Peptides against a protein of PDB entry 4JHK. Designs and how they scored, part 53

Target 1, 212 residues: chain A of PDB entry 4JHK
Amino acid sequence: EDYKIQSFDLETQKLLKTALKDPGSVDLEKVSSVIVDQSLKDQVFSREAGRICYTIVQAEAKQTNGSVFRRNLLNRLQQEFKAREETRKRSTQEWVCLVSFICNIFDYLKVNNMPMVALVHPVYDCLFRLAQSDALKNEEEVDCLVLQLHRIGDQLEKMNVQLMDELFNLLRDGFLLQEDLSSMGRLLLLEILEFRAGGWKLSDTAQKYYYS

## One batch from the design tools (peptide)

Design b1_p30_1 (made by RFdiffusion4)
Fold by OpenDDE base, seed 2:
Structure b1_p30_1 (fold): chain B 212 residues (1-212), chain A 30 residues (1-30)
Amino acid sequence: as target 1 above (212 residues)
Amino acid sequence: SLEELLETLDEKSIEDWDEFQDKENELFES
């Protein structure tokens, strides 16, 4: 299968390719670290990373019935999640990459073809943070919030509708009451409000924008 | 297998990430 790993050097590309096919022959901790590091600085890769991670997890499970890769991956994610406020303060770009990556892991790293339950609250916590007034005024954070909700909102709602309702209450309040939203931010909030109201369904054009 | 056990834990609705990681660590040690 083809994966978007061109951003890595050739040695790392080989490492990743080997991990995908023969995970027992590589240092899976190193592989996980490489994937996380790149995902925290490249939002495009972060989406692909979810799929890559799932493939490696499956390959390791089939080969050794182990989960060394997943353990290291999730441990690193948890560390980054716990430090999310510091990351946000340091760099909005790194923060939105972190959120994107966590959401993509939620989307792709399935257990028995279901999202990992343990990731539900962390994902919501990230989205709730993006829904705070200090974040909503930043178009980059609004972009991230709306993008993730387009990608995984329906899945998240199925996992916890109460939290989704609470989240969208904040978004509605932001749209209606917050004065320092950018024009685009306000439009994006309106769009996502309507998107959920419409049952999380996208047009073909929107599908290409958010998923291609 | 370890993977099967981890899947079972997730199916039992471990909602707290910290708790999940703790349980995973216990499984690796057993």
Scores: peptide ipSAE 0.021, ipTM 0.567, DockQ to the pose 0.110
Fold by OpenDDE base, seed 4:
Order: sequence, then structure tokens, then C-alpha cells
Structure b1_p30_1 (fold): chain B 212 residues (1-212), chain A 30 residues (1-30)
Amino acid sequence: as target 1 above (212 residues)
Amino acid sequence: SLEELLETLDEKSIEDWDEFQDKENELFES
């Protein structure tokens, strides 16, 4: 499997590879911190980090029946989530990376083959923040919002349809009423509105784009 | 309002995280 860890230095790559195969032999707190740090800086890695995290969680569970990695990962994630407004103010890039990472963790880090209930509200909070007027005018934030909804929107709706309805009310109002949207931003909002209305079903072309 | 909704969601999220972490910590320490 390709874990897409090329953005790390060689020493860190070795650490991650060891964590994937023999998690009991490494400092899993350090591993979790490294993954979160890189996810905030590298958008490509941020989108793929969930799969890596899931693999490490499964490896640790099988090897030692432990959950040290997951605990430390979620603790760090909680810290970053709580500081999300400060992150957004500092760097839009880091903010969208954070959202992408949280959504990716939600998508991959299942418990008993189900999404973690504790992540539902945090994910929605991030998406609602992206749906606010000051964020919708930024194409980078709209890109992030639409991408996440394409990937996990159907799962989120199953967890809480009321919040999804509220979110899409905001997106509809943004599309119809907000004047300072970019042309691409407006098109993306329209597309995601239609995507949900169509039952979250992707075309073959869209499937390749969002899930390849 | 949007701000009120976001504040409400934030409070709920914080509560959910706290509860979750408490449970996880308890399970890990046991």
C-alpha cells in the first residue's frame, strides 16, 4: 500500500512505517503529533492521513490490544479543534487542512465499523464555519467545504439530518443572497446543493475526482 | 441567527469532546 508519506523527512518516514507494522516499538504519542503537525501543513497529506491513522489503530489493536495512538491522536485533534478560529485567523491554508484532516479522521477512523459519534458535532462545526459569509467569499474555503461534503456528506446526514438541513439552508442562502462570491465559488455551491438533492450520488467522472 | 447557531454547536461539540475523552481515558486507565 502507498501511504503517501513522501512529504516527511527520511527519519520520520521510517518512524511512520514502523508504527504501521510494529506500533509497540515506537512512541505512539510522538507519531500522532507528527501526523497532526504535517496534516496542518500539507493539504495532500491531510486528505490521506485518516487512512494512515486507521491502519496504525488497527495495528496497535491487533498487536497489543492497545489504544494509545487513538487516544493521543484524538486528544491532539481536540486541541486543534478548540483553537480552530485562531488557526483560521493565522492561516487559511492551515485551517482548511485542519478541516480536511478532521473530516478524513471521521471518514476512516471507525469504531465497530461505525463513525465515531463524538466527531459528528466537531465536523459539523467546521462545515458550518466554512458556510459562514466571511468564509464563503474565500474560494479556498469553499473548495474545502464542497470537497468534504462530497466525501462524507452522506455519512454525516445519516448521523444527524437536522444539522445537515441547517447547513444546507446556509449554503442555499449563500448561493442566492451573497454577492461577493467568486464565480467558481457560486458554481461549487450550486453543484453541492444539487448533489445532495440528488441523494449524494456521484457521476462516474465525479467519483474518480473525489475518491481516486 | 447564524452566530447563535454556531455558538450552540460549539458548546455541544465541547461537551461531546469532554465526555468522549473522559470515557476514553477511563477505559485506557482501567
Scores: peptide ipSAE 0.020, ipTM 0.465, DockQ to the pose 0.506
Fold by OpenDDE base, seed 1:
Structure b1_p30_1 (fold): chain B 212 residues (1-212), chain A 30 residues (1-30)
Amino acid sequence: as target 1 above (212 residues)
Amino acid sequence: SLEELLETLDEKSIEDWDEFQDKENELFES
């Protein structure tokens, strides 16, 4: 199974592989830190880190019934979330990586095969921040917003349809009323508006774009 | 049951994650 960890050095790759198979034999706090740090720097990795995290969580649970990795992961995630405005001011790239990572954790770390309820509001908070006028004018932030909604929008709506309605009111207003959107940003907003209106069903082309 | 307890803990807000994780760990270690 390919976990797409080629961006790490060889020693770190070995550490991660060991964590995936024998989590009791490694420092799981260190593993969690490495994953979070890389997720904040690498957009591709941030999109897929959730799967790695899920596998490690499951491996530890099966091996020792422990949750050391999940504890450290979520604690770090909480810290990064609290500092999200500072992160956004420092680096748009790190900000969108953070949002992507939080959304992927929401997508993959399930409790009883359901999303973690505790992550619902944090995810919406991130998406609402991306839907503000100062963010919508930035194509990178719009791309992040639309990508996350394609991936987890249907799940989020099931958790809280009222917040989703409010979010899409902002997106519709942005599309119709905001003057300083990029051409691509405007197209992306239109696409996501139509996507939800169509019941969150992707075309074959769109599916390839957002999930490849 | 353990499942019911985990469901209850999952309802906590993100601000309570430290408490959430501590309680989960206690459950698994007890």
Scores: peptide ipSAE 0.020, ipTM 0.546, DockQ to the pose 0.133
Fold by OpenDDE base, seed 5:
Structure b1_p30_1 (fold): chain B 212 residues (1-212), chain A 30 residues (1-30)
Amino acid sequence: as target 1 above (212 residues)
Amino acid sequence: SLEELLETLDEKSIEDWDEFQDKENELFES
């Protein structure tokens, strides 16, 4: 498989390629840190990071029956999650990248073909934060929120429908009552409200927008 | 309130993460 790691320097690319093929020969803590760091800086990579992480996890499991990478990855992710408000204050871009990365990990890093239960609440916490009034006024945060719900909303709902209902109550209130939404933000909220109401089924237009 | 909900979710999230790490550590040591 081709992995989008062109944003890394050559040395780091080599490290990642080695981790993908022979995880036992590299410092997997370093690899996990590099992936998280880059995911916070690069939105394009953040989208692919989940797939890369899954591949490394599978490779290590196959090679040594180990889980060093996953452990280090999740430890670092937990640290970043705990500091998410500080990250948001420092950089909206890093914040939305963090959310995207956590959602991608939720999407790809499955155990027995099931999402990790431990990630459910952290993901919802991030989405709830994006659904607050101070975040909804920022188009970048709305873009992130709506994108994640398009990609993993159906899975999240299966894990906890009550939280999803609460989340969408906030989104509906934002759409109806919040005055300082951008035009695009308002459109995106409407679209995602309709998307869930339609059973998380993509229209042709939405499919092109989010996955082309 | 929204703030109370977020605090509740945050606390649960932290607990869930801690439990997960403990389980992972146990599996690795086992």
Scores: peptide ipSAE 0.020, ipTM 0.475, DockQ to the pose 0.543; fails the geometry check

Design b1_p30_2 (made by RFdiffusion4)
Fold by OpenDDE base, seed 4:
Structure b1_p30_2 (fold): chain B 212 residues (1-212), chain A 30 residues (1-30)
Amino acid sequence: as target 1 above (212 residues)
Amino acid sequence: SMHEELETEHEELEKLHEESSEFSLFEWNS
């Protein structure tokens, strides 16, 4: 299995590779911090970071039955989440990377093969922020929102249908009522509205378009 | 293409909204 860690320097790559195989031999707090830092700056890495984190968690569990990495990861994630508005103000790119990373952690970091309940509200809070009028006018934020809903929308709905209904009410209103949407943004909103209406299932054509 | 299909659907949906003021989704084109 290939881990996309090319954006790190060689020393950090070695650290991460060691964490993936022998987590007990490295500073797992440092590893978690490095992963979060890079996820905020590198969109490609942010998209894959969830898988890397899951692998480290599993490796530590198997090796020592420990959870030091997961604890430190979640602590750092909580800090970044709390500062999300400042992050958004500073850099839209870092903001969408943060959202992507949180969603990826939700998707990959399962507890007993179930989503981590503690992440449900944080994920929804991020998606609700992206669904506000000031965010919907930014195509980069709409791209992020729609991408996450494609990836984890069905799982999120199973965790809390009421919040999903509220979220999609905002998206519907944005699509119908907001005048300063980009053409692509409007199309993306329409697509995601229909995606949910179809039971979070893509047509064969759409599946090929988005994921093949 | 998927984008072309979405554009067509968007135009039709916008016309429907203008006429009825109701939000109705089209069936997904596959």
Scores: peptide ipSAE 0.014, ipTM 0.333, DockQ to the pose 0.013
Fold by OpenDDE base, seed 3:
Structure b1_p30_2 (fold): chain B 212 residues (1-212), chain A 30 residues (1-30)
Amino acid sequence: as target 1 above (212 residues)
Amino acid sequence: SMHEELETEHEELEKLHEESSEFSLFEWNS
């Protein structure tokens, strides 16, 4: 499979390609750091990063039965998550990239075909933060929230229905009661409310928009 | 200000989630 790593310099591309094929021959801490750093800058890469991470995890498991990459990745992710409020204050773009990356890791980095339980609360915490009134007034944050719920909402609900109910109570209240929503923000909230009410089923048009 | 009120609400929410937000680094005993 071709991975979209053209945004990296040639040396880093070589490093990533080697990690994908022969993870035991590279510094997997460095590889994890490079992936996280780029994912925090480029939201489009965050989805690709999930696939890359999964492939490296599988390759390392097969080669050495090791989990060095996954450990380093999750450690870095935890550090970024802990600093998420500082990140949000510094840059909305970096914040939504962080949320996107965490959600994509949740989506792709599965163990025995199941999401990592340890990521459930961190993902919900990010989504709850995006569902606060101060975030809902920002179209970029609403876009991120709605995008993630389209991608992983069904999976998250299966992990914890109570948290999903609480989250959507906030979204409904925002839609109905918050006056300083943008027109697009209000439309996106309505769409996601209807999306869940419909059983997380995408229309053909919506599927193309969110997964193309 | 509305912004200050929202920041206060956020701080309260973060306190509620502080215990849950710890990545239980499950030492994957591999």
Scores: peptide ipSAE 0.021, ipTM 0.442, DockQ to the pose 0.039
Fold by OpenDDE base, seed 1:
Structure b1_p30_2 (fold): chain B 212 residues (1-212), chain A 30 residues (1-30)
Amino acid sequence: as target 1 above (212 residues)
Amino acid sequence: SMHEELETEHEELEKLHEESSEFSLFEWNS
């Protein structure tokens, strides 16, 4: 499988490959840190990093029935989440990468084929932050918000429909009432409103856009 | 100000979800 690790140096690639196959032979704290660090810098990687993490978690579970990697990953993720406002102020790019990564971990890092309950509110907190007026005026944040809702919105709604209703109330208000939205931002909000109203089913055009 | 209102709303949301936003570890079962 292609885990899209070409952006790392050769030594780090070797480390990651070893973690994927023989996690007991590497420093899993270091591996988790490397993955998180790269996910905060590379949006493409942050979107796909969940698959890598899931594979390492599964490999460690099979090898030793351990959870060292997952523990370190989630601890680091929580640290970044707690500092999310500082991150947003420093770099919109790093902020949307963080959100993308958290959502991707939620999507891939399942236990018994179920989402981790502990990640539900953190994910919603990120999405609610993106739904605030100061974020909706930024196209990059709107792109992130809409992308995550396309990918995991149906799963999140199953976990907490009340929060999803509240979130979409903010999005409707933004679409209807906020004056400083970009043209693209407004279109994206309309699209996601219609997407949920349609039962989280993608049109062929939307499928190509969000999953190409 | 609008900025202050946004910060207040966000802070209130964080407070409401503070405990739920803490990461709890689950035992891994394949």
Scores: peptide ipSAE 0.020, ipTM 0.458, DockQ to the pose 0.055; fails the geometry check
Fold by OpenDDE base, seed 5:
Structure b1_p30_2 (fold): chain B 212 residues (1-212), chain A 30 residues (1-30)
Amino acid sequence: as target 1 above (212 residues)
Amino acid sequence: SMHEELETEHEELEKLHEESSEFSLFEWNS
């Protein structure tokens, strides 16, 4: 299996490759930190990071029946989540990368083919934050919000339909009532409203935009 | 205004969700 880790230096690439194959031979705390740090800088890698994390978790479980990597990963995610408002103030880019990464971990790091229950509320909290008026006026945050809902919205709804209804009430009201949305932001909100109304089914155009 | 009322509701909802969010560690086998 090929993993997109070309953005790292050669030493770090070697570390990650070793973690994927023989997690017991590396510092898994360091590995988790490297993955999180890069995911906060590179939104493209953030998606790949979910797949990488899942593979490392599976490899460690198989090798030693351990969960050191997952524990360190989740601890770091919790720290970043707690500091999310500070991150948002410092850098919108880092903030949307953080949201993207948490959503990707939710998507890929499954237990018995089910999402981690512990991540449901944190994911919703991130999406609710993106759905606030001060975030909806920023096209970068709207893009992040809509992208995550396209990728994991159906799964999140299955976990908690009440929270999804509340979230989409915010999005509907933002679309209808907020005056300082960008033209693209307004279009994205309309699209995601229609996407859920259609049962989370992608059109051919949406399929190409989000997954091709 | 309707917008002001909506903003207040959204802020309250956001605070409620922030207080309810938590990460938990657990052991599992796949």
Scores: peptide ipSAE 0.021, ipTM 0.432, DockQ to the pose 0.055; fails the geometry check

Design b1_p30_2_s1 (made by RFdiffusion4, then SolubleMPNN; from b1_p30_2, 17 letters changed)
Fold by OpenDDE base, seed 3:
Structure b1_p30_2_s1 (fold): chain B 212 residues (1-212), chain A 30 residues (1-30)
Amino acid sequence: as target 1 above (212 residues)
Amino acid sequence: MEEEERKKEEEEKKKLEEEAKKESLELWYS
C-alpha cells in the first residue's frame, strides 16, 4: 500500500515506513508528533493522515497488543483541539488543517468498525465553530466545513442527529440571513443543505472528487 | 434586529459549546 509521505524529509519518511511495518522498533510518541505537526501545515497530508494512523494502530496491536501510538496521537490531538481558537487566530490555514485532520482521524480511526465516540463532540465543536458568522464569511473556512460534511456528515449524523440538526440550522440561517458571504460561500452552503436533504448521497462524479 | 439576532446567536453558540465541551471533556478524560 502506498502512503503520501513525500512531503517529509528522507529520514522522517524512513521513520514512518518503519512505523507502518514494525512499530515496536521506533519511538511511537515521536511518530505521532511528526504526523500531527505535518497535518497542521500540509492540507494534502492532513486529509490522508488518518489512513496512515489507522495502519500504525493496527500494526502495533498485532505486533505487541499495544496502543502507545494511539494514546500519544489522541493526547496530542486533544491538546491541539483545546488550543483551536488560538490556532484559528494565528493562522486560518493551520485551523482548517486541524479540522481536516480531526475529521480524517474520526473517519479512519475506528474501533470494531465503529467511530470513536470520544471524537464525536470534538468534531461537532469544530464544525459548529466553522458555522459561525465570523467563519462563514471566510471562503477557506466554508470550503473546509463543506468538505468535511461531504466526507463524514452521514457518519456524524448517525452518532448524534440533534447536533447535526442544530448545525444545519446555523448553516441555513447563514445562507438566508448573512450579508457578507462570498458568492461561492453562499453556493457552497446551498449545496451542502441540499446534499443532506438528499440523504448524503453523492453523484459518481462528486464521489470521485471528495474521496479521491 | 441584527444586533439582537447576533446576540441570540452568540448566546446559543455559547450554550451549545459549553454543553459540547462538557460532554467532550467527560469523554476524553473518562
Scores: peptide ipSAE 0.034, ipTM 0.409, DockQ to the pose 0.070
Fold by OpenDDE base, seed 1:
Formats: C-alpha cells, sequence, structure tokens
Structure b1_p30_2_s1 (fold): chain B 212 residues (1-212), chain A 30 residues (1-30)
C-alpha cells in the first residue's frame, strides 16, 4: 500500500513505515506529532493521513493492546482545533489543511467501526466556519468545504441532521445572496446543494474526482 | 423472527455506538 509519505525525509519515512508495521518499536507520540505537523502544511497528505492513523491504531491494538498513538493524536488534534481561528488568520492553506485533516480523521478513525461521536461537533464547527461570508469569498475555502461534504457529508448527516440542515441553509444563502463569490465558488456551492438533494450520491466520474 | 433479528441488530448497533461514544470522549479529553 502507498501511504503518500513521499513529502517526508527518508528518516521520517522509515519511522512512519515502522509505526505502521511495528508500532511498539517507535515513539508513538513523536509519530503522531509528525503526522499532524505534516498534515497542517501538506494538503495531499492531510487528505490521506486518516488512513495512516487508522492503520497505526489497528497495528498498536493488535500488537500491544495499547492506544498511545490514538490518545496523542486526538490530544494534538484538539489543540489544533482550539487554535483554528488563529491558524486561519495566519494561513488559509494551513486552515484548510487542518479542516481536511480533521474530516479525514473522522472518516477513517472509527471506534468499533463507528464514527467518533466526539468529533461530530468539531467537524461541523469547521464546516460552519467555512460557510461564513468571509470564507465563502475565498475559493480555497469553498473548495475545502465542498470537498469535505462530498467525502463525509452523508456520515455527518446521519450523526446530526439538524446541524446539516443549518449548514446547508447557509450555503444556499451564500449561493443566492452573496455577491463576491468567485464563479467557481458559486458553481461549487450549487453542485454541493444538488449533491445533498440527490441523497449524497455521486456519479462515477465525480466519485473518481473526489476520491482519487 | 425477522422482527426479533432486527431488534437484536438495532440493540447491537446501539451498544456499539455507546461504546464508540465513550471511548471517543475519553480519548478526546484525555
Amino acid sequence: as target 1 above (212 residues)
Amino acid sequence: MEEEERKKEEEEKKKLEEEAKKESLELWYS
């Protein structure tokens, strides 16, 4: 399997590969920190980091029945979430990477094959922030918002349909009323509105686009 | 028979959800 860790130096790549196969032989706190740090600056990695994290969690559980990695990961994630406004102020790129990472963790890091309930509100909080007028005018943030909704929207709705309704009310208002949207941003909002209305079902071509 | 199986499945799902919630909260705030 390719875990898309080419952006790391060779030493760190080796560390991550070892964590994936033999988590007991490495510092899992360090591993979690490295993954979060890279996820904040590399959008490609942030979208795939959830799979890596889940694999490490499973490997540790099988090897030592431990949860050191998951605990450290979630603690760090909580810290980054709490600082999300400062992150957004500092760097839109880091902000959208953070959102992508949180959503990816929600998507992949299951507990007893179920979504982590504790992440539901944090995920929605991020998406609601992206749905504000000051964010909708930024195509990068709109792209992030729409991408996450394509990937985990159906799961999130199952967790809290009320919040999803409220979110999409904002998106509809943005599409209809906000004047400073980019052309692409407006198209993306329309597409996601139609996507949910269609029951979160993608065409084969759209599926390839959002999940490749 | 089908109804009983459905109920058992729903109960199991609920149990898994509760366990997932408990674990997620503990890990998130640990």
Scores: peptide ipSAE 0.024, ipTM 0.486, DockQ to the pose 0.828
Fold by OpenDDE base, seed 2:
Structure b1_p30_2_s1 (fold): chain B 212 residues (1-212), chain A 30 residues (1-30)
Amino acid sequence: as target 1 above (212 residues)
Amino acid sequence: MEEEERKKEEEEKKKLEEEAKKESLELWYS
């Protein structure tokens, strides 16, 4: 499998590969730290990091029945989540990477094929933040919001339809009432409104855009 | 009246969101 770790140096790549196959032989705290750090800098990696994390979690569970990696990962994720407003103020890019990473972890790091309940509110909180007027005027944040909703919106709705309704009320209001949206931002909001209304079903073209 | 109701709804929503955030964070430590 291609885990898209080409952005790392060779030594780190080796570390990650070892963690994927033999997690007991590496420092899993270090591995988790490296993954989180890169996810906050590289949106492409951030988008795919969940798969790597899930694989490591499974490998560790099978090997030692341990959860060192998951514990360290979630602890770091919680720290970053708590500091999300500061991150947003510092760098929009890092902020959207953080959101992407959290959403990706939600998508992949499942227990018994179910999302971690503890991540539901944090994910929604991130999406709600992206749905605020000060964020909707930024095309990069709108793009992130729409992308995550395309990927995990249906899953999130299943976990809490009320929050999803509230979120989309904000998006609708933004689309209809906010004047300082970019043209692309406005189009993206319209598209996601229609996407949910259509039952979260992707066209072949849209699937290529969001998942290729 | 409509504006006041909307403001109250928004405040209630914010309160609920903050409570949800608090609960969510507590779950991370459990």
Scores: peptide ipSAE 0.034, ipTM 0.439, DockQ to the pose 0.104
Fold by OpenDDE base, seed 5:
Parts: sequence; C-alpha cells; structure tokens
Structure b1_p30_2_s1 (fold): chain B 212 residues (1-212), chain A 30 residues (1-30)
Amino acid sequence: as target 1 above (212 residues)
Amino acid sequence: MEEEERKKEEEEKKKLEEEAKKESLELWYS
C-alpha cells in the first residue's frame, strides 16, 4: 500500500516503511511517537495516520503476535488527552490536530473489526469540548467538530446514542442561542444538524468534500 | 429573559462537558 509520508525526512520515511512491512525490526515505541508528533502538527496527515497505525498493528500481530505498537500508541494518546486543555490554551491548531487524531484512531484502529470501546468516551469528550460556547466561536474548532462528526458520527452514535443526543442538543443550542458565531461556523452547525437528521447520509457534493 | 435563558444553557453545556470528561477518564484509568 502507498501511504502519504512525504512530510517526514527520508530517514523517518524509511523507519515508517519498515514498520509497515517488518515491525519486529524497528523500535515501535519510536515509530508511535513519530506518528503522534506529526499528527499533532498536521491535520491532513492525521487522517492517514489512522490507516498507518492500523496497518502496523496488523503487521505486528501477524509477525510476532505482539501489541507493542498499539500499547505505546494508546499510552501516548492518553498522555496527550490528559493534557488537552493545556494544549488548547497553547495552540488551537495543535488542539484540533489532537482531536482529529483521536477520532481517526477511533475510525481505523479497530479490534476484531469493531471500534475500540475504550475510545468512545474520549472521543465524545473531545467533541463536547468543541461544542462549548468558547470553542464554537472559533471557526477552526467548529471546522474540526463538524469534520469529525461527518467522518465518524454514525459510528459514535451506534456506540452511544444518548451521548450523541446530548452533543447535538448542545450544537442546536449553540446554533440558535449563541450570538458570536462566525457566519461560516453557523452554516457548518446547521449543516451538521441537518446531516444527522438525514441519517448521516451525504450528498455527492458533501461526499467529495469530506471523504476525497 | 434571553440573558437568563442563555446563562442556563451555558451552565447545562458545561455540566455535560464535565460529565463527559469524567466518563472518559474513568475508562482510561480502569
């Protein structure tokens, strides 16, 4: 498979390629750290990172029946999650990258072809944070929120419909009651409200925007 | 009325956020 890793230096690219094919021959802790670090800087890479992580997990499982990579990855994610408020204060960009990465890991890193139950609440927590009034007034955070809901909203709802209802109550209230939303932010909230109401089904135009 | 309603909504939003945070942490620390 071809993976989008051109943003890394050549040495790191080799490391990642080796991890994808022969994970037992590399330091998987280092690999996980590199992936997380880059995902926190580049939201575009974050999407690809999920796929890369899944591939490495599968490769290691097949090669050694091990789970060193997944363990290190999740440990690092947990650390970043714990520090999420500090991250948000330091950099909105890093914060939305963190959310994007956690959501993408949820999307791709499945166990027995099922979403990891342990990631459900962390994902919802991130989305709830983005749904707060101080976040909704920031277009970058609204973009992130809506993007994640388009990508994994249906999956999350299947895991916990009650939390999804609560989340969308917040979004509805934000749309209706909050006065300092940007024009684009307001449009995005309306769109995502309608998207869920329509059963998480995308138009051709929306499909292109979110998944191409 | 609008101001009071808005305040209540914000308080509820904050409550939901805190509940979500607690649940998330409990799952990862268990």
Scores: peptide ipSAE 0.036, ipTM 0.391, DockQ to the pose 0.054

